# Peptides against a protein of PDB entry 7Z53, part 69

Target 1, 150 residues: chain A of PDB entry 7Z53
Amino acid sequence: PRIKNQADCIPFFRSCPACPGSNITIRNQINALTSFVDASMVYGSEEPLARNLRNMSNQLGLLAVNQRFQDNGRALLPFDNLHDDPCLLTNRSARIPCFLAGDTRSSEMPELTSMHTLLLREHNRLATELKSLNPRWDGERLYQEARKIV

## One batch from the design tools (peptide; made by RFdiffusion4, then SolubleMPNN)

Design b2_p19_1_s4 (from b2_p19_1, 8 letters changed)
Fold by OpenDDE base, seed 1:
Structure b2_p19_1_s4 (fold): chain B 150 residues (1-150), chain A 19 residues (1-19)
Amino acid sequence: as target 1 above (150 residues)
Amino acid sequence: SMAEEEELVRKATELALQP
């Protein structure tokens, strides 16, 4: 299983928690969510946004990740670069900017942020695996094929 | 070549679907 501890469950937005060993697998749950949102919430619906969500510094077909913080070595969503960032303005003590995702609601709902984070990690995992299987593919091909699987 | 690539993608998909 993807999660070593089968007792660990991950809550999803408007969905049952994904628990290994249960009737609902993590992958099936993610697929249901991506079908619901058409993955546009993760990849962006417009080309300029989609490009900003990608890691363009290499040919690995990866989505961009946070450059300042990680979750015990795991990827987090990148920060947006907004003038008059509402996340900074609403909580001036925390000083954490809004996250960048396929939609502007990513920082408004923690559940949505969590879902986008999981899908980000899944995309990058798939792209990495596809690179291993298809070493001749460039970053564009890897990105597109991983996107199709997610 | 295209068929080979499709098969590799299928294999990757199967790996991704495993718990």
Scores: peptide ipSAE 0.014, ipTM 0.444, DockQ to the pose 0.030; fails the geometry check
Fold by OpenDDE base, seed 3:
Structure b2_p19_1_s4 (fold): chain B 150 residues (1-150), chain A 19 residues (1-19)
Amino acid sequence: as target 1 above (150 residues)
Amino acid sequence: SMAEEEELVRKATELALQP
């Protein structure tokens, strides 16, 4: 579901793409949007990490989500599998491990955690919509196209 | 076609921008 009460959210505005007949293609405009938001914090800048952030159990192009917890039915970031988890070491009583994200600092800064969570949900939403619009796309295509839009 | 793919992406973008 989409957030209805915008007053409770950080305002974020996106521009619509230009007409296809112009020198600036829809793709170019989407690329311009990604230049504004460095999505590497969500997807990872290194391929091994990027693969670990993806849901590889299907061909839906989704990012991996937390398998233990949800936020009122909505997705959370997956946990990392660190041997010496700094999040566990800082507060041993809480027993909450670090989140896995494109930026390792995500668990150290709650604002980043929240942003990454929102972008995770948006990616998965977009991938789902793209699948409905183009059912022949495989998981890689869905993932890449959703990534470009985010 | 490229035109069809661009239209699909445009529609997805519009859905994302829909309030």
Scores: peptide ipSAE 0.016, ipTM 0.460, DockQ to the pose 0.027; fails the geometry check
Fold by OpenDDE base, seed 4:
Structure b2_p19_1_s4 (fold): chain B 150 residues (1-150), chain A 19 residues (1-19)
Amino acid sequence: as target 1 above (150 residues)
Amino acid sequence: SMAEEEELVRKATELALQP
């Protein structure tokens, strides 16, 4: 949302102002947050990485999800395949490798991991909805359109 | 945007409810 009068706003969550007197709903704030979230953290800024983050086994335009674990039926980030995986070295008992995301630091901060996970789920949700609305769209179009919406 | 997402969901729902 374009806030016309910034003087009536309180800075909230970095550069996002909270304007109590405006028609800015919580939903609008969330939209601002998602727009503020550089989607490159989820999709990758480099094409080779972006391809690795996608599910290429079908034409559904989905991001890749963890094949070993789910969160109560919900998707988790896929694991990376690192030669010397620092996540495996840090906690030898857990034997959980680093997550693969657009930001290599995703496994360093649980908050980032959570955000990436949520956006992964949102992308896949959107891609699924777009597929239902546009059955003739191929995986590339579904992926790109969902990415644009996120 | 969330508004667009909601619209997509609405449209999807409408399509699903169409006999």
Scores: peptide ipSAE 0.019, ipTM 0.474, DockQ to the pose 0.048; fails the geometry check
Fold by OpenDDE base, seed 5:
Structure b2_p19_1_s4 (fold): chain B 150 residues (1-150), chain A 19 residues (1-19)
Amino acid sequence: as target 1 above (150 residues)
Amino acid sequence: SMAEEEELVRKATELALQP
């Protein structure tokens, strides 16, 4: 089926290495849905990583964003701080590190990068709205409630 | 109150889904 509004689409990741042609669409859709529902790639599946993905400088419940670059004023994923950063080694002239996300493949696959970026922006948007609606909520509450909505 | 918070979360969710 042709998607009418591509602007609202989130890129999906295909996890199936080899699926029959008839099932590839269904599998891709399921994987896209599960990737959207299970936002573990954005939030991290483990607490130490989850904390590293959060902005802990305030009580706004935000995820960390890139401190060096933006996309026309919009947030990008933060950079990781890898000792042997493969992204830096791939293109030594560009000097762009790998992104930090719940999935280490975020920098390897543009589709994942885009999806993670969109969900990052959505979380931060939701957290901001929730803060406006609930001024007394602390950062933990805002983060958790926004995470539940995403 | 908890009820008020739940309502506000619901409202925020609705607003998030509208666009």
Scores: peptide ipSAE 0.016, ipTM 0.447, DockQ to the pose 0.036

Design b2_p19_2_s1 (from b2_p19_2, 7 letters changed)
Fold by OpenDDE base, seed 3:
Structure b2_p19_2_s1 (fold): chain B 150 residues (1-150), chain A 19 residues (1-19)
Amino acid sequence: as target 1 above (150 residues)
Amino acid sequence: PDVFVRGIPADPPPPPLPR
């Protein structure tokens, strides 16, 4: 369906080029949002949740991804670890638990699941590019800088 | 060496989240 209300769209543009190292002939460019977006639905609004949404196994500043499933090689949201998982209880034959995201509604609304997945991929893409531009940055800085761009 | 983010000097990273 054609989106009639363009005000609901989030504008996106390419960032200014950056020259890594001493070779000024090579320009790197990162995509950025034109305005600040409250991405608390992706990163979590509370510190304990935000930590659980991050990949803490390395210093790459990445968000955690699903360890069981991929979408044609692309990342999916990680699963939550709920004692009484409503997703498992609703459809016992599927045996798929709820996704973990900053918004608890991520598994309740398919539209949110899709959007959160895309923003997860975008964060990890940005963090990877920032690592290439700034190889000395640790995981915390990479995560925070990517979060500011998303 | 640090590179400018979005054409501007990057702010220092915030302290790590309390654990």
Scores: peptide ipSAE 0.008, ipTM 0.438, DockQ to the pose 0.024
Fold by OpenDDE base, seed 4:
Structure b2_p19_2_s1 (fold): chain B 150 residues (1-150), chain A 19 residues (1-19)
Amino acid sequence: as target 1 above (150 residues)
Amino acid sequence: PDVFVRGIPADPPPPPLPR
């Protein structure tokens, strides 16, 4: 059954009934995450960093992705640009710099790197879906709305 | 057309900027 009172709607739960005026199909596409996640590590806590983490080449509201490498077609974190990059110094033969993320520790712990990567992918997925559903939204709106959902 | 955020109706998008 559908919820009759929109004030009682909780949009985060995919298992919840559809709210009045909502399309179930559209709802299912948007509600990818059912729990709140503090994704400050992905988006950055400061505006200059946050801007550097975004793809500013278009109006799709995407986070920046690695331009050199992909994981079976899926996005990886972008590289940072550090003068004394500890990741480059750790393994000189690999020549892989540290990743750029909202948390400077993103390349320190593989578990953290993985989480950042997953949330990056999820953000971009959400932004893409939001663009499909709301084609007139600009990149800022798409980015902010996706950020709120993550 | 209706716009949605998190499966709920959202505010309509702003009008396009003049060229």
Scores: peptide ipSAE 0.008, ipTM 0.398, DockQ to the pose 0.021
Fold by OpenDDE base, seed 1:
Structure b2_p19_2_s1 (fold): chain B 150 residues (1-150), chain A 19 residues (1-19)
Amino acid sequence: as target 1 above (150 residues)
Amino acid sequence: PDVFVRGIPADPPPPPLPR
């Protein structure tokens, strides 16, 4: 996926950086994270996980979003349901559980969390746009087509 | 029903699509 909001200056792909001329160190770090975007990090590599990451309440082909929190009105990753949640154990006062993502490392590194969050938002944006262009597509078609673009 | 992780509300699995 390509970030249309170039103000974020996050290159999802080496061939298409969001901010040309940006600091090479920052670009390399982001590219290192996004190089794992075979999209399995966002969508899940296993079907049971992939289904848990989807919004199955409608035919919009969306990924599931956090039900408790938003970032200035924008989506965040959904929470996981871990029995022994290491995120809750790390900071007992914060009381924030681990995020659910295709990559189990999503809550271990803030950079990964940010990347996954952005890709979640991009997928849902793409699915929404595809729905407007193809109103007869069902949720599965929208999900798969958006996934291909990401 | 709501799912909780150590007493904290967590996001439940999304329901399957209606037929």
Scores: peptide ipSAE 0.009, ipTM 0.371, DockQ to the pose 0.066
Fold by OpenDDE base, seed 5:
Structure b2_p19_2_s1 (fold): chain B 150 residues (1-150), chain A 19 residues (1-19)
Amino acid sequence: as target 1 above (150 residues)
Amino acid sequence: PDVFVRGIPADPPPPPLPR
């Protein structure tokens, strides 16, 4: 484990402790924020889905983002490609597909959509930061290290 | 070069996902 002194740590999801008073406060906060969230909702629980959720066009370790829409310059979840897309069926005029996420309910519940969007942004932020800290890391390393923090 | 995760020594990388 990366944390040396675990005496004053609170265990969180994925056996990662949060250690108040350490110099790893940023990581602890991030872990605390995601401790109640199953990361499989964002990253996918299966490898094929996980690959589809990643941006494979570069070596930056990023998750895929929506290519049609942004939220004031900030990322949104990518769209899925469902043949019988229930989101398209709800409103024929809107023509907005369901989002692609690890949880199929993401497009049905705004709460999940929001959380997944936030975690998507956080992952990509972390991957970007890790790239600056470790310029020689490839996309896989960046993705995995960011995923560990989230 | 030193490998860090926000100033913390990094763990060994996991095996890459199949592409």
Scores: peptide ipSAE 0.009, ipTM 0.411, DockQ to the pose 0.022

Design b2_p19_2_s2 (from b2_p19_2, 6 letters changed)
Fold by OpenDDE base, seed 3:
Structure b2_p19_2_s2 (fold): chain B 150 residues (1-150), chain A 19 residues (1-19)
Amino acid sequence: as target 1 above (150 residues)
Amino acid sequence: PDVFVRGVPADPPPPPLPR
């Protein structure tokens, strides 16, 4: 069916140019969102949460990913560490805790879980590409620059 | 060396988040 409410769509295209090294004739493209997105759902609006959502084990500027599960080799959201995890309590047989994201509703709404997962993957893709373009950038700069694009 | 991002020099990154 034809989508009637286009306001719910987030346009995405490849338009961000980057000129590597001294060779200005070669222009690289980086995927970017065409509209402003409140990325607090992915990165967290509070500094303590934002730190917990990052991979602090290296200087690659990546968001943390699930250490137990992958989706056909692709990243999933990390699990939260809650004392009384509602996801574990509601379905004891599954034994799957709630996901950790910038929005606490990530595990309450499957639509948000999917979107957060995609944006996490996009951030890590962008950070990886920025690292290849700027090998001297540290993890903080890579994280911030990727965050600006998302 | 830094590369131009989005066709212009990038602003310096903000200070690290307080830990």
Scores: peptide ipSAE 0.007, ipTM 0.419, DockQ to the pose 0.023
Fold by OpenDDE base, seed 1:
Structure b2_p19_2_s2 (fold): chain B 150 residues (1-150), chain A 19 residues (1-19)
Amino acid sequence: as target 1 above (150 residues)
Amino acid sequence: PDVFVRGVPADPPPPPLPR
């Protein structure tokens, strides 16, 4: 932990304490995967793609979500912006474009799409909790810290 | 890694990226 006065602090996530004398609201301990996960399929391995996967409209460190559809109020992957979208060409009746993710296979199989969606939701959940615990963190810090936890 | 509570200077919000 980076807090110097450990005696006046309580753990809020793993072994790291938070000091109650601050204006920070400590909630239930943040849940995350305990094993190592290669989440490059979610965040992208190339910087331009990684930026396009982020919500850059605020300082909340969130990944971008679909602006047209939701799953019973829950987030879906954003759509890609392709001129000749293969997903639109494959099924013209559905009129659903390909999803955008860190892996180009995101729209090739439903199982992969589902996994990306779950990890998207997990990242945004973590970023939201981190914002509550660390209100002075900017969007970059929130994004990076959430990414490290996933 | 452990999550820490600390303050950092807030940067201005970047412009929204086109989607």
Scores: peptide ipSAE 0.011, ipTM 0.400, DockQ to the pose 0.035
Fold by OpenDDE base, seed 5:
Structure b2_p19_2_s2 (fold): chain B 150 residues (1-150), chain A 19 residues (1-19)
Amino acid sequence: as target 1 above (150 residues)
Amino acid sequence: PDVFVRGVPADPPPPPLPR
């Protein structure tokens, strides 16, 4: 779709710009905003890491989520399995390991953690919607298409 | 037919991640 007046729009390359007063739905706007972010930190820049970030227990194309904790019913990042986990060493009483993400700094900076969490949720939402729209897609297709949209 | 949420022509799929 072509937006009439792009002067007041925020440009995004992977989708149409987000413009005030446009008929863009909340979903489309959110998707457009997320698509502007370099999601390499979320998906991983290397294939082995990328596979570890995925939920391989089903064919839903989802990213892995934390199995111990949720944020008011919403997904959190999965934990990593580091031999010398710096997060565990930082506070031995808390016993909370580092999060697993494409960026190794995900647990060092709360800003990164938040962004990773949001994009994780967005990916899984998109994958779920794509599954509903395309029920014959396998997990790989769902994952790749959702990744493309994010 | 493949259906996409945005109703716009889909971008090419992202390249495979390096190993």
Scores: peptide ipSAE 0.006, ipTM 0.360, DockQ to the pose 0.024
Fold by OpenDDE base, seed 2:
Structure b2_p19_2_s2 (fold): chain B 150 residues (1-150), chain A 19 residues (1-19)
Amino acid sequence: as target 1 above (150 residues)
Amino acid sequence: PDVFVRGVPADPPPPPLPR
């Protein structure tokens, strides 16, 4: 797709295609898109990863967002901190690392990145609404309730 | 006042976050 407005662009860089161990297929992409009910690709299936995906700086139950980039004022996925970041290696001049998501494939295909981004925004929207409805809920409760709704 | 969501009562206010 020809994105004319760079401000609306997701700073996506695809990982190197030459990794023999990557089971990234079109089928996997479709599975990620259809797993709307199972949002494990957004929240992470493992507790350490799930914690790293959360905004722990407040009690709002939010997922972490990118601190460097936004999509026309809207949230983008946070960056990961990989030692050998394949996204950085793909385009050294761009210096954009891989995104951090519940699915490590978030930076492999633009479609996955987009889906993760949309669900990130939806979670944070829901958490914000739940906070408004239930002002005394803590961050854990807001996070879990929003996660259940997504 | 807090609103019940999914039939679950609101929790008490959390303690302030450490700075």
Scores: peptide ipSAE 0.014, ipTM 0.416, DockQ to the pose 0.015

Design b2_p19_2_s3 (from b2_p19_2, 6 letters changed)
Fold by OpenDDE base, seed 2:
Structure b2_p19_2_s3 (fold): chain B 150 residues (1-150), chain A 19 residues (1-19)
Amino acid sequence: as target 1 above (150 residues)
Amino acid sequence: PDVFRRGVPADPPPPPLPE
């Protein structure tokens, strides 16, 4: 469906050309859906990446969110900081960097970006609720517990 | 998921006083 309200649009920039009917597209979507249980595509499979995906400015156990854009007040994925950002190189006029996520393919397809965004929001929601229920938990505990629930 | 139904753990005990 077409998004008519630009305020509700995700500032997505696709880094790769569309490959309709390709196994890559299908596999990426399926992998994203199947990873919903472990949510590794959101949190990252490697510790250095996982740390970069977290909001380390507080003890709330939150994932980092985009600092430039929001979706009608809702969180979006943060931008990556790539030396040669393929998203920026594909269309220099758009000036939208690739998103940072546990899955490096987050900016390849809008569907993946959307899923990552939803799970980002869910994690932060859970972390917020857990903080309310357990005020003494630090950021690490909140992050881990929310990660387990997602 | 409803976190309220899933048995959220209680708060951890306070840290011990510094010795």
Scores: peptide ipSAE 0.006, ipTM 0.372, DockQ to the pose 0.016
Fold by OpenDDE base, seed 4:
Structure b2_p19_2_s3 (fold): chain B 150 residues (1-150), chain A 19 residues (1-19)
Amino acid sequence: as target 1 above (150 residues)
Amino acid sequence: PDVFRRGVPADPPPPPLPE
């Protein structure tokens, strides 16, 4: 049904508003992000997985990073430890295991892997910044606050 | 800055940041 009360409509800037029956203005391009970032793929939706994705070696609230490789000094996703690693089986010459992430599909699509990597870096950046601003925060607080911001 | 600063509980000091 058509929404009659405009207060019940969700306005979207530089996009079509979520309001049935409203006038739609066609734009040449969408130049504003109206969606939110679902970071569940980075942090994991299950607590055991979430713990495995964290760096528990310190109280900095960081996510775990790859210990073998870096991207020009920047962090990469950590490797998973799978007995029958499909990534290792796909290209035996490369011998690169699947990445560990909140989404098991992290190594399936390069686009998804890239997003995971970027958000990993952003989380760790935020955690580092939060530590500098709040030096007495423990690792759990830093992790949770950074997670909320991402 | 201030948007990142929130209440800090009286906890033991965490380990120092790596250099």
Scores: peptide ipSAE 0.012, ipTM 0.409, DockQ to the pose 0.018
Fold by OpenDDE base, seed 1:
Structure b2_p19_2_s3 (fold): chain B 150 residues (1-150), chain A 19 residues (1-19)
Amino acid sequence: as target 1 above (150 residues)
Amino acid sequence: PDVFRRGVPADPPPPPLPE
């Protein structure tokens, strides 16, 4: 949960206020860390990209995952489909295309790639849990609710 | 967690820890 007393708070991304004159609980701090992440990196800032990042093959509200590779059974970011893929051009021996993410820099910075991967897994975990708790929710509801938590 | 059955509130809790 976020801070309720917002009288002396400075608003940040996703309505996460910083309250210098208020006591911040450990839970609020943890929530602030997750809420401070720019979700556009994971979900995309534009609707066409956001749709391409989703798994539309079912009603589970999941983000799309890599169809070629996994990390010991764990999900990886899907590959993009670029005509002139700069990742393929940079290292011709590796033959690994660029990743598809909300942030186009995901393949340029390993730190971003890792963070996006973790948040992808977290979203899908949350969506799965929400489906278990709310079996009648459709994919859109699951996607949006999980997105709110991430 | 019953909060998930009721949907995400205006003030959502922090995400649960991964398995």
Scores: peptide ipSAE 0.007, ipTM 0.316, DockQ to the pose 0.020
Fold by OpenDDE base, seed 3:
Structure b2_p19_2_s3 (fold): chain B 150 residues (1-150), chain A 19 residues (1-19)
Amino acid sequence: as target 1 above (150 residues)
Amino acid sequence: PDVFRRGVPADPPPPPLPE
């Protein structure tokens, strides 16, 4: 490759097509999964933060949700407990603290807040489904398995 | 459904970068 610094490059590979029959107009791609989505922005990259993002009140393997507000019955990100909360200081009339997430920028960019919220909901949905399929799994197992799927 | 009961396997190793 022309670029000497390979750390700045992300490779892309295309798989071979598969034709199931002469009557089929759809060409199927058989893609081998060689990468995963880095969800560290949701779960946290450090263990202390990761624990703070979890719901430790039960054995359901859920991420913590906002205890004050909901979006038409749907979960929102929990609030952080910062000593000097910049979100409260910048807009005193709103009185809304910063959200707690794996990425510190979650409250700085509304786009990130939305994405984090969706992934939070997806994790909790997956954990709930896993619990129904595996009722003997504890909270740690449910959390880890849901995390792998997200 | 069986994947949910068995669990998710570990991530495969990343492919090497082409020269």
Scores: peptide ipSAE 0.013, ipTM 0.375, DockQ to the pose 0.019; fails the geometry check

Design b2_p19_2_s4 (from b2_p19_2, 8 letters changed)
Fold by OpenDDE base, seed 3:
Structure b2_p19_2_s4 (fold): chain B 150 residues (1-150), chain A 19 residues (1-19)
Amino acid sequence: as target 1 above (150 residues)
Amino acid sequence: ADLPVRGVPADPPPPPLPE
């Protein structure tokens, strides 16, 4: 755990609670909140999927984002590329394919889609900041370190 | 800013995707 003195800490689900009396820097509130979530739904539990969820076009350690759409300039989940896309089949008029995420249910539940999107943005934010702090880190290091923080 | 500043060597980049 990042914080050694946990006696006066606010308990969180994961190993890094908020400890106001600690000399160790405390996580931002958003990071603390994300610590309640199993991030495997964002990163994928299997290596092939995890790789497909990453942006491999650079060494910035970023997750892949949607190349067609943005939300007022903010990133959205990338689309999956399924031959028989169930999302397209469910609503023919919408013509919106399923999103690619660590959880196959990402497009089934709006709550999951939203959470995945938020965590995607947070990861990329963290990776960007880590790159600024550690300019010599390559994409793998940035990705892994950001993943640990999320 | 609670992000670490480290001088640890970075891990090698992952191999390119087959597709």
Scores: peptide ipSAE 0.015, ipTM 0.469, DockQ to the pose 0.026
Fold by OpenDDE base, seed 5:
Structure b2_p19_2_s4 (fold): chain B 150 residues (1-150), chain A 19 residues (1-19)
Amino acid sequence: as target 1 above (150 residues)
Amino acid sequence: ADLPVRGVPADPPPPPLPE
């Protein structure tokens, strides 16, 4: 990806930093992406991790999103809470921790970060639409149904 | 993908979420 403003970049511990709004060449066809990518990387393959990736503050069935940063109003992956965060060590001045995702490589490769971000957004979009269509569904139902569609 | 609309009856309100 072409990095325009290094000051606003998120450091990666094994790759170049990623900046919100950067020209990361990714496929725009979300359906095509899901055909090549295991969604378990987004949702987590283990139940404890899966719960940590969810927004448990409401009954909307959403995945957790970054509370500090957005990409032109769109969601970014949440930060992890690591004691020895390698992303913080990579660039101490930036003070940006690693992302939390179902794949621990979420902060190693910008292309993976982008993929996770897209699928995160798609899940939350689907959950939101499902809530509109089925207002009586609780958060668990919304989450599971959206996950099945992705 | 199709967004299913299911006529699920209203469930009782969920317990309050922890703050």
Scores: peptide ipSAE 0.020, ipTM 0.444, DockQ to the pose 0.018
Fold by OpenDDE base, seed 2:
Structure b2_p19_2_s4 (fold): chain B 150 residues (1-150), chain A 19 residues (1-19)
Amino acid sequence: as target 1 above (150 residues)
Amino acid sequence: ADLPVRGVPADPPPPPLPE
């Protein structure tokens, strides 16, 4: 069914073109789902990716959020910057790139997108609360502590 | 739910963010 309120829509593409040499396997999907406990799907399992997922503009320990779109005022995942963005290739008229998340498939599966989004919001909520409780903590401490709680 | 308040000593102020 068509979502009537587009303000509540998450801009993603359900189907992406298959890329040659893609390591996206069923195992990766399982890993993404099982990573819910450690939330590695949100934070990234590799340090370079993890750093790119953080908001480095302040010392609040936040994850980066989308700068173009919101879900009824709430945060969405940031966009990736891929040369051959499969999401853009899927629907050129929409011009919505793939999301950047701990899982590269964040824009391919609506369920994962939703989960990533929720955990993003929860992290940022926790980091904000931790900042209130511990005003002297820097961004790294806030980020790590929030990550542990999620 | 209540979040932990940890009595950790204050860290030195972070370096200024790059422009």
Scores: peptide ipSAE 0.010, ipTM 0.428, DockQ to the pose 0.017
Fold by OpenDDE base, seed 1:
Structure b2_p19_2_s4 (fold): chain B 150 residues (1-150), chain A 19 residues (1-19)
Amino acid sequence: as target 1 above (150 residues)
Amino acid sequence: ADLPVRGVPADPPPPPLPE
Protein backbone atom coordinates (compact mmCIF):
# COMPACT_ATOMS: atom_id res chain seq x y z
CA PRO B 1 0.00 0.00 0.00
CA ARG B 2 1.06 3.57 -0.71
CA ILE B 3 0.05 6.92 0.60
CA LYS B 4 -2.50 8.37 -1.77
CA ASN B 5 -1.99 12.03 -0.99
CA GLN B 6 1.67 12.90 -0.81
CA ALA B 7 1.31 16.65 -1.10
CA ASP B 8 2.11 17.21 2.55
CA CYS B 9 4.74 14.51 2.73
CA ILE B 10 8.50 14.64 2.51
CA PRO B 11 9.99 12.11 0.12
CA PHE B 12 12.37 9.63 1.61
CA PHE B 13 14.99 7.84 -0.39
CA ARG B 14 13.86 4.34 -1.29
CA SER B 15 11.04 4.59 1.20
CA CYS B 16 7.59 5.97 1.63
CA PRO B 17 7.37 9.69 2.14
CA ALA B 18 7.41 11.02 5.66
CA CYS B 19 4.17 12.77 6.43
CA PRO B 20 4.06 15.22 9.31
CA GLY B 21 1.46 14.34 11.86
CA SER B 22 1.22 10.78 10.70
CA ASN B 23 0.89 7.96 13.16
CA ILE B 24 4.25 6.31 13.63
CA THR B 25 2.74 2.87 13.82
CA ILE B 26 0.83 3.35 10.61
CA ARG B 27 3.90 4.78 9.01
CA ASN B 28 5.98 1.83 10.09
CA GLN B 29 3.42 -0.53 8.74
CA ILE B 30 3.37 1.30 5.45
CA ASN B 31 7.13 1.16 5.30
CA ALA B 32 7.15 -2.49 6.15
CA LEU B 33 4.55 -3.25 3.55
CA THR B 34 6.39 -1.09 1.08
CA SER B 35 9.48 -3.08 1.81
CA PHE B 36 7.48 -6.13 1.04
CA VAL B 37 6.20 -4.51 -2.12
CA ASP B 38 9.73 -3.38 -2.94
CA ALA B 39 10.01 -6.89 -4.29
CA SER B 40 13.76 -7.06 -4.15
CA MET B 41 13.24 -10.78 -4.15
CA VAL B 42 11.84 -10.40 -7.63
CA TYR B 43 14.05 -7.72 -9.10
CA GLY B 44 17.28 -8.57 -7.35
CA SER B 45 19.25 -6.37 -5.02
CA GLU B 46 22.41 -6.60 -7.09
CA GLU B 47 22.71 -5.10 -10.53
CA PRO B 48 24.21 -8.14 -12.25
CA LEU B 49 21.43 -10.31 -10.93
CA ALA B 50 18.81 -7.72 -11.80
CA ARG B 51 19.99 -7.70 -15.39
CA ASN B 52 19.85 -11.47 -15.57
CA LEU B 53 16.27 -11.39 -14.37
CA ARG B 54 15.16 -9.12 -17.20
CA ASN B 55 14.03 -10.03 -20.68
CA MET B 56 16.62 -8.29 -22.77
CA SER B 57 15.42 -9.62 -26.11
CA ASN B 58 13.04 -6.69 -26.60
CA GLN B 59 12.24 -3.19 -25.39
CA LEU B 60 9.15 -4.10 -23.42
CA GLY B 61 10.66 -3.82 -19.95
CA LEU B 62 9.64 -7.33 -19.02
CA LEU B 63 11.13 -9.72 -16.56
CA ALA B 64 12.40 -13.00 -17.90
CA VAL B 65 10.01 -15.92 -17.79
CA ASN B 66 10.46 -19.65 -17.96
CA GLN B 67 11.05 -20.81 -21.49
CA ARG B 68 10.17 -24.44 -20.90
CA PHE B 69 7.06 -24.40 -18.78
CA GLN B 70 3.95 -22.32 -18.24
CA ASP B 71 1.08 -22.47 -15.81
CA ASN B 72 -2.02 -22.67 -17.96
CA GLY B 73 -0.50 -20.09 -20.24
CA ARG B 74 0.75 -17.92 -17.40
CA ALA B 75 4.38 -17.18 -16.70
CA LEU B 76 6.64 -19.09 -14.37
CA LEU B 77 10.01 -18.12 -12.98
CA PRO B 78 12.96 -18.83 -15.23
CA PHE B 79 15.35 -21.59 -14.37
CA ASP B 80 18.79 -20.84 -13.12
CA ASN B 81 21.80 -22.29 -14.88
CA LEU B 82 23.94 -23.69 -12.13
CA HIS B 83 26.71 -26.17 -12.76
CA ASP B 84 25.97 -28.04 -9.59
CA ASP B 85 22.29 -27.39 -9.23
CA PRO B 86 21.30 -28.14 -5.65
CA CYS B 87 17.67 -28.54 -6.58
CA LEU B 88 18.47 -31.33 -8.97
CA LEU B 89 20.68 -32.98 -6.41
CA THR B 90 18.16 -32.73 -3.60
CA ASN B 91 15.30 -34.32 -5.48
CA ARG B 92 16.60 -36.50 -8.25
CA SER B 93 13.20 -37.81 -9.16
CA ALA B 94 11.67 -34.42 -9.82
CA ARG B 95 14.50 -33.33 -12.12
CA ILE B 96 13.54 -29.69 -11.77
CA PRO B 97 16.36 -27.17 -11.55
CA CYS B 98 16.41 -24.19 -9.26
CA PHE B 99 14.49 -21.10 -10.20
CA LEU B 100 16.26 -17.86 -10.89
CA ALA B 101 14.95 -15.02 -8.79
CA GLY B 102 16.09 -11.99 -6.87
CA ASP B 103 16.15 -14.06 -3.72
CA THR B 104 18.25 -17.19 -3.53
CA ARG B 105 15.59 -18.74 -1.34
CA SER B 106 13.10 -18.83 -4.18
CA SER B 107 13.49 -22.56 -4.62
CA GLU B 108 13.76 -23.36 -0.93
CA MET B 109 10.31 -22.25 0.12
CA PRO B 110 7.31 -22.90 -2.08
CA GLU B 111 5.56 -19.94 -0.52
CA LEU B 112 8.32 -17.66 -1.71
CA THR B 113 8.27 -19.24 -5.13
CA SER B 114 4.58 -18.57 -5.47
CA MET B 115 4.97 -14.98 -4.33
CA HIS B 116 7.82 -14.44 -6.75
CA THR B 117 5.71 -15.85 -9.52
CA LEU B 118 2.79 -13.59 -8.72
CA LEU B 119 4.97 -10.51 -8.58
CA LEU B 120 6.65 -11.51 -11.81
CA ARG B 121 3.29 -11.69 -13.49
CA GLU B 122 2.22 -8.41 -11.98
CA HIS B 123 5.33 -6.65 -13.20
CA ASN B 124 4.90 -7.93 -16.70
CA ARG B 125 1.24 -6.97 -16.63
CA LEU B 126 2.11 -3.46 -15.54
CA ALA B 127 4.85 -3.14 -18.11
CA THR B 128 2.43 -4.22 -20.81
CA GLU B 129 -0.14 -1.70 -19.68
CA LEU B 130 2.46 1.05 -19.53
CA LYS B 131 3.56 0.20 -23.04
CA SER B 132 -0.01 0.61 -24.20
CA LEU B 133 -0.30 3.98 -22.49
CA ASN B 134 3.17 5.13 -23.48
CA PRO B 135 4.11 3.43 -26.72
CA ARG B 136 7.24 5.52 -27.14
CA TRP B 137 8.81 4.37 -23.89
CA ASP B 138 11.76 2.06 -24.24
CA GLY B 139 12.42 -1.07 -22.25
CA GLU B 140 14.35 0.66 -19.51
CA ARG B 141 11.62 3.19 -18.87
CA LEU B 142 8.92 0.54 -18.88
CA TYR B 143 10.91 -1.66 -16.54
CA GLN B 144 11.66 1.12 -14.08
CA GLU B 145 8.17 2.55 -14.06
CA ALA B 146 6.61 -0.85 -13.61
CA ARG B 147 9.03 -1.53 -10.79
CA LYS B 148 7.98 1.68 -9.09
CA ILE B 149 4.33 0.76 -9.27
CA VAL B 150 4.81 -2.73 -7.86
CA ALA A 1 -0.87 3.51 -7.78
CA ASP A 2 -1.59 5.96 -10.54
CA LEU A 3 0.05 5.30 -13.87
CA PRO A 4 2.46 7.83 -15.33
CA VAL A 5 1.26 10.49 -17.71
CA ARG A 6 1.51 9.74 -21.38
CA GLY A 7 4.32 11.30 -23.30
CA VAL A 8 7.08 11.20 -20.74
CA PRO A 9 10.40 10.79 -22.51
CA ALA A 10 12.02 7.40 -22.31
CA ASP A 11 15.40 6.71 -20.86
CA PRO A 12 18.09 5.34 -23.10
CA PRO A 13 18.09 1.58 -23.35
CA PRO A 14 20.48 -0.32 -21.16
CA PRO A 15 23.56 -1.86 -22.67
CA PRO A 16 23.26 -5.43 -23.80
CA LEU A 17 24.29 -8.17 -21.45
CA PRO A 18 27.75 -9.55 -21.91
CA GLU A 19 27.95 -12.98 -23.43
Scores: peptide ipSAE 0.011, ipTM 0.419, DockQ to the pose 0.024; fails the geometry check

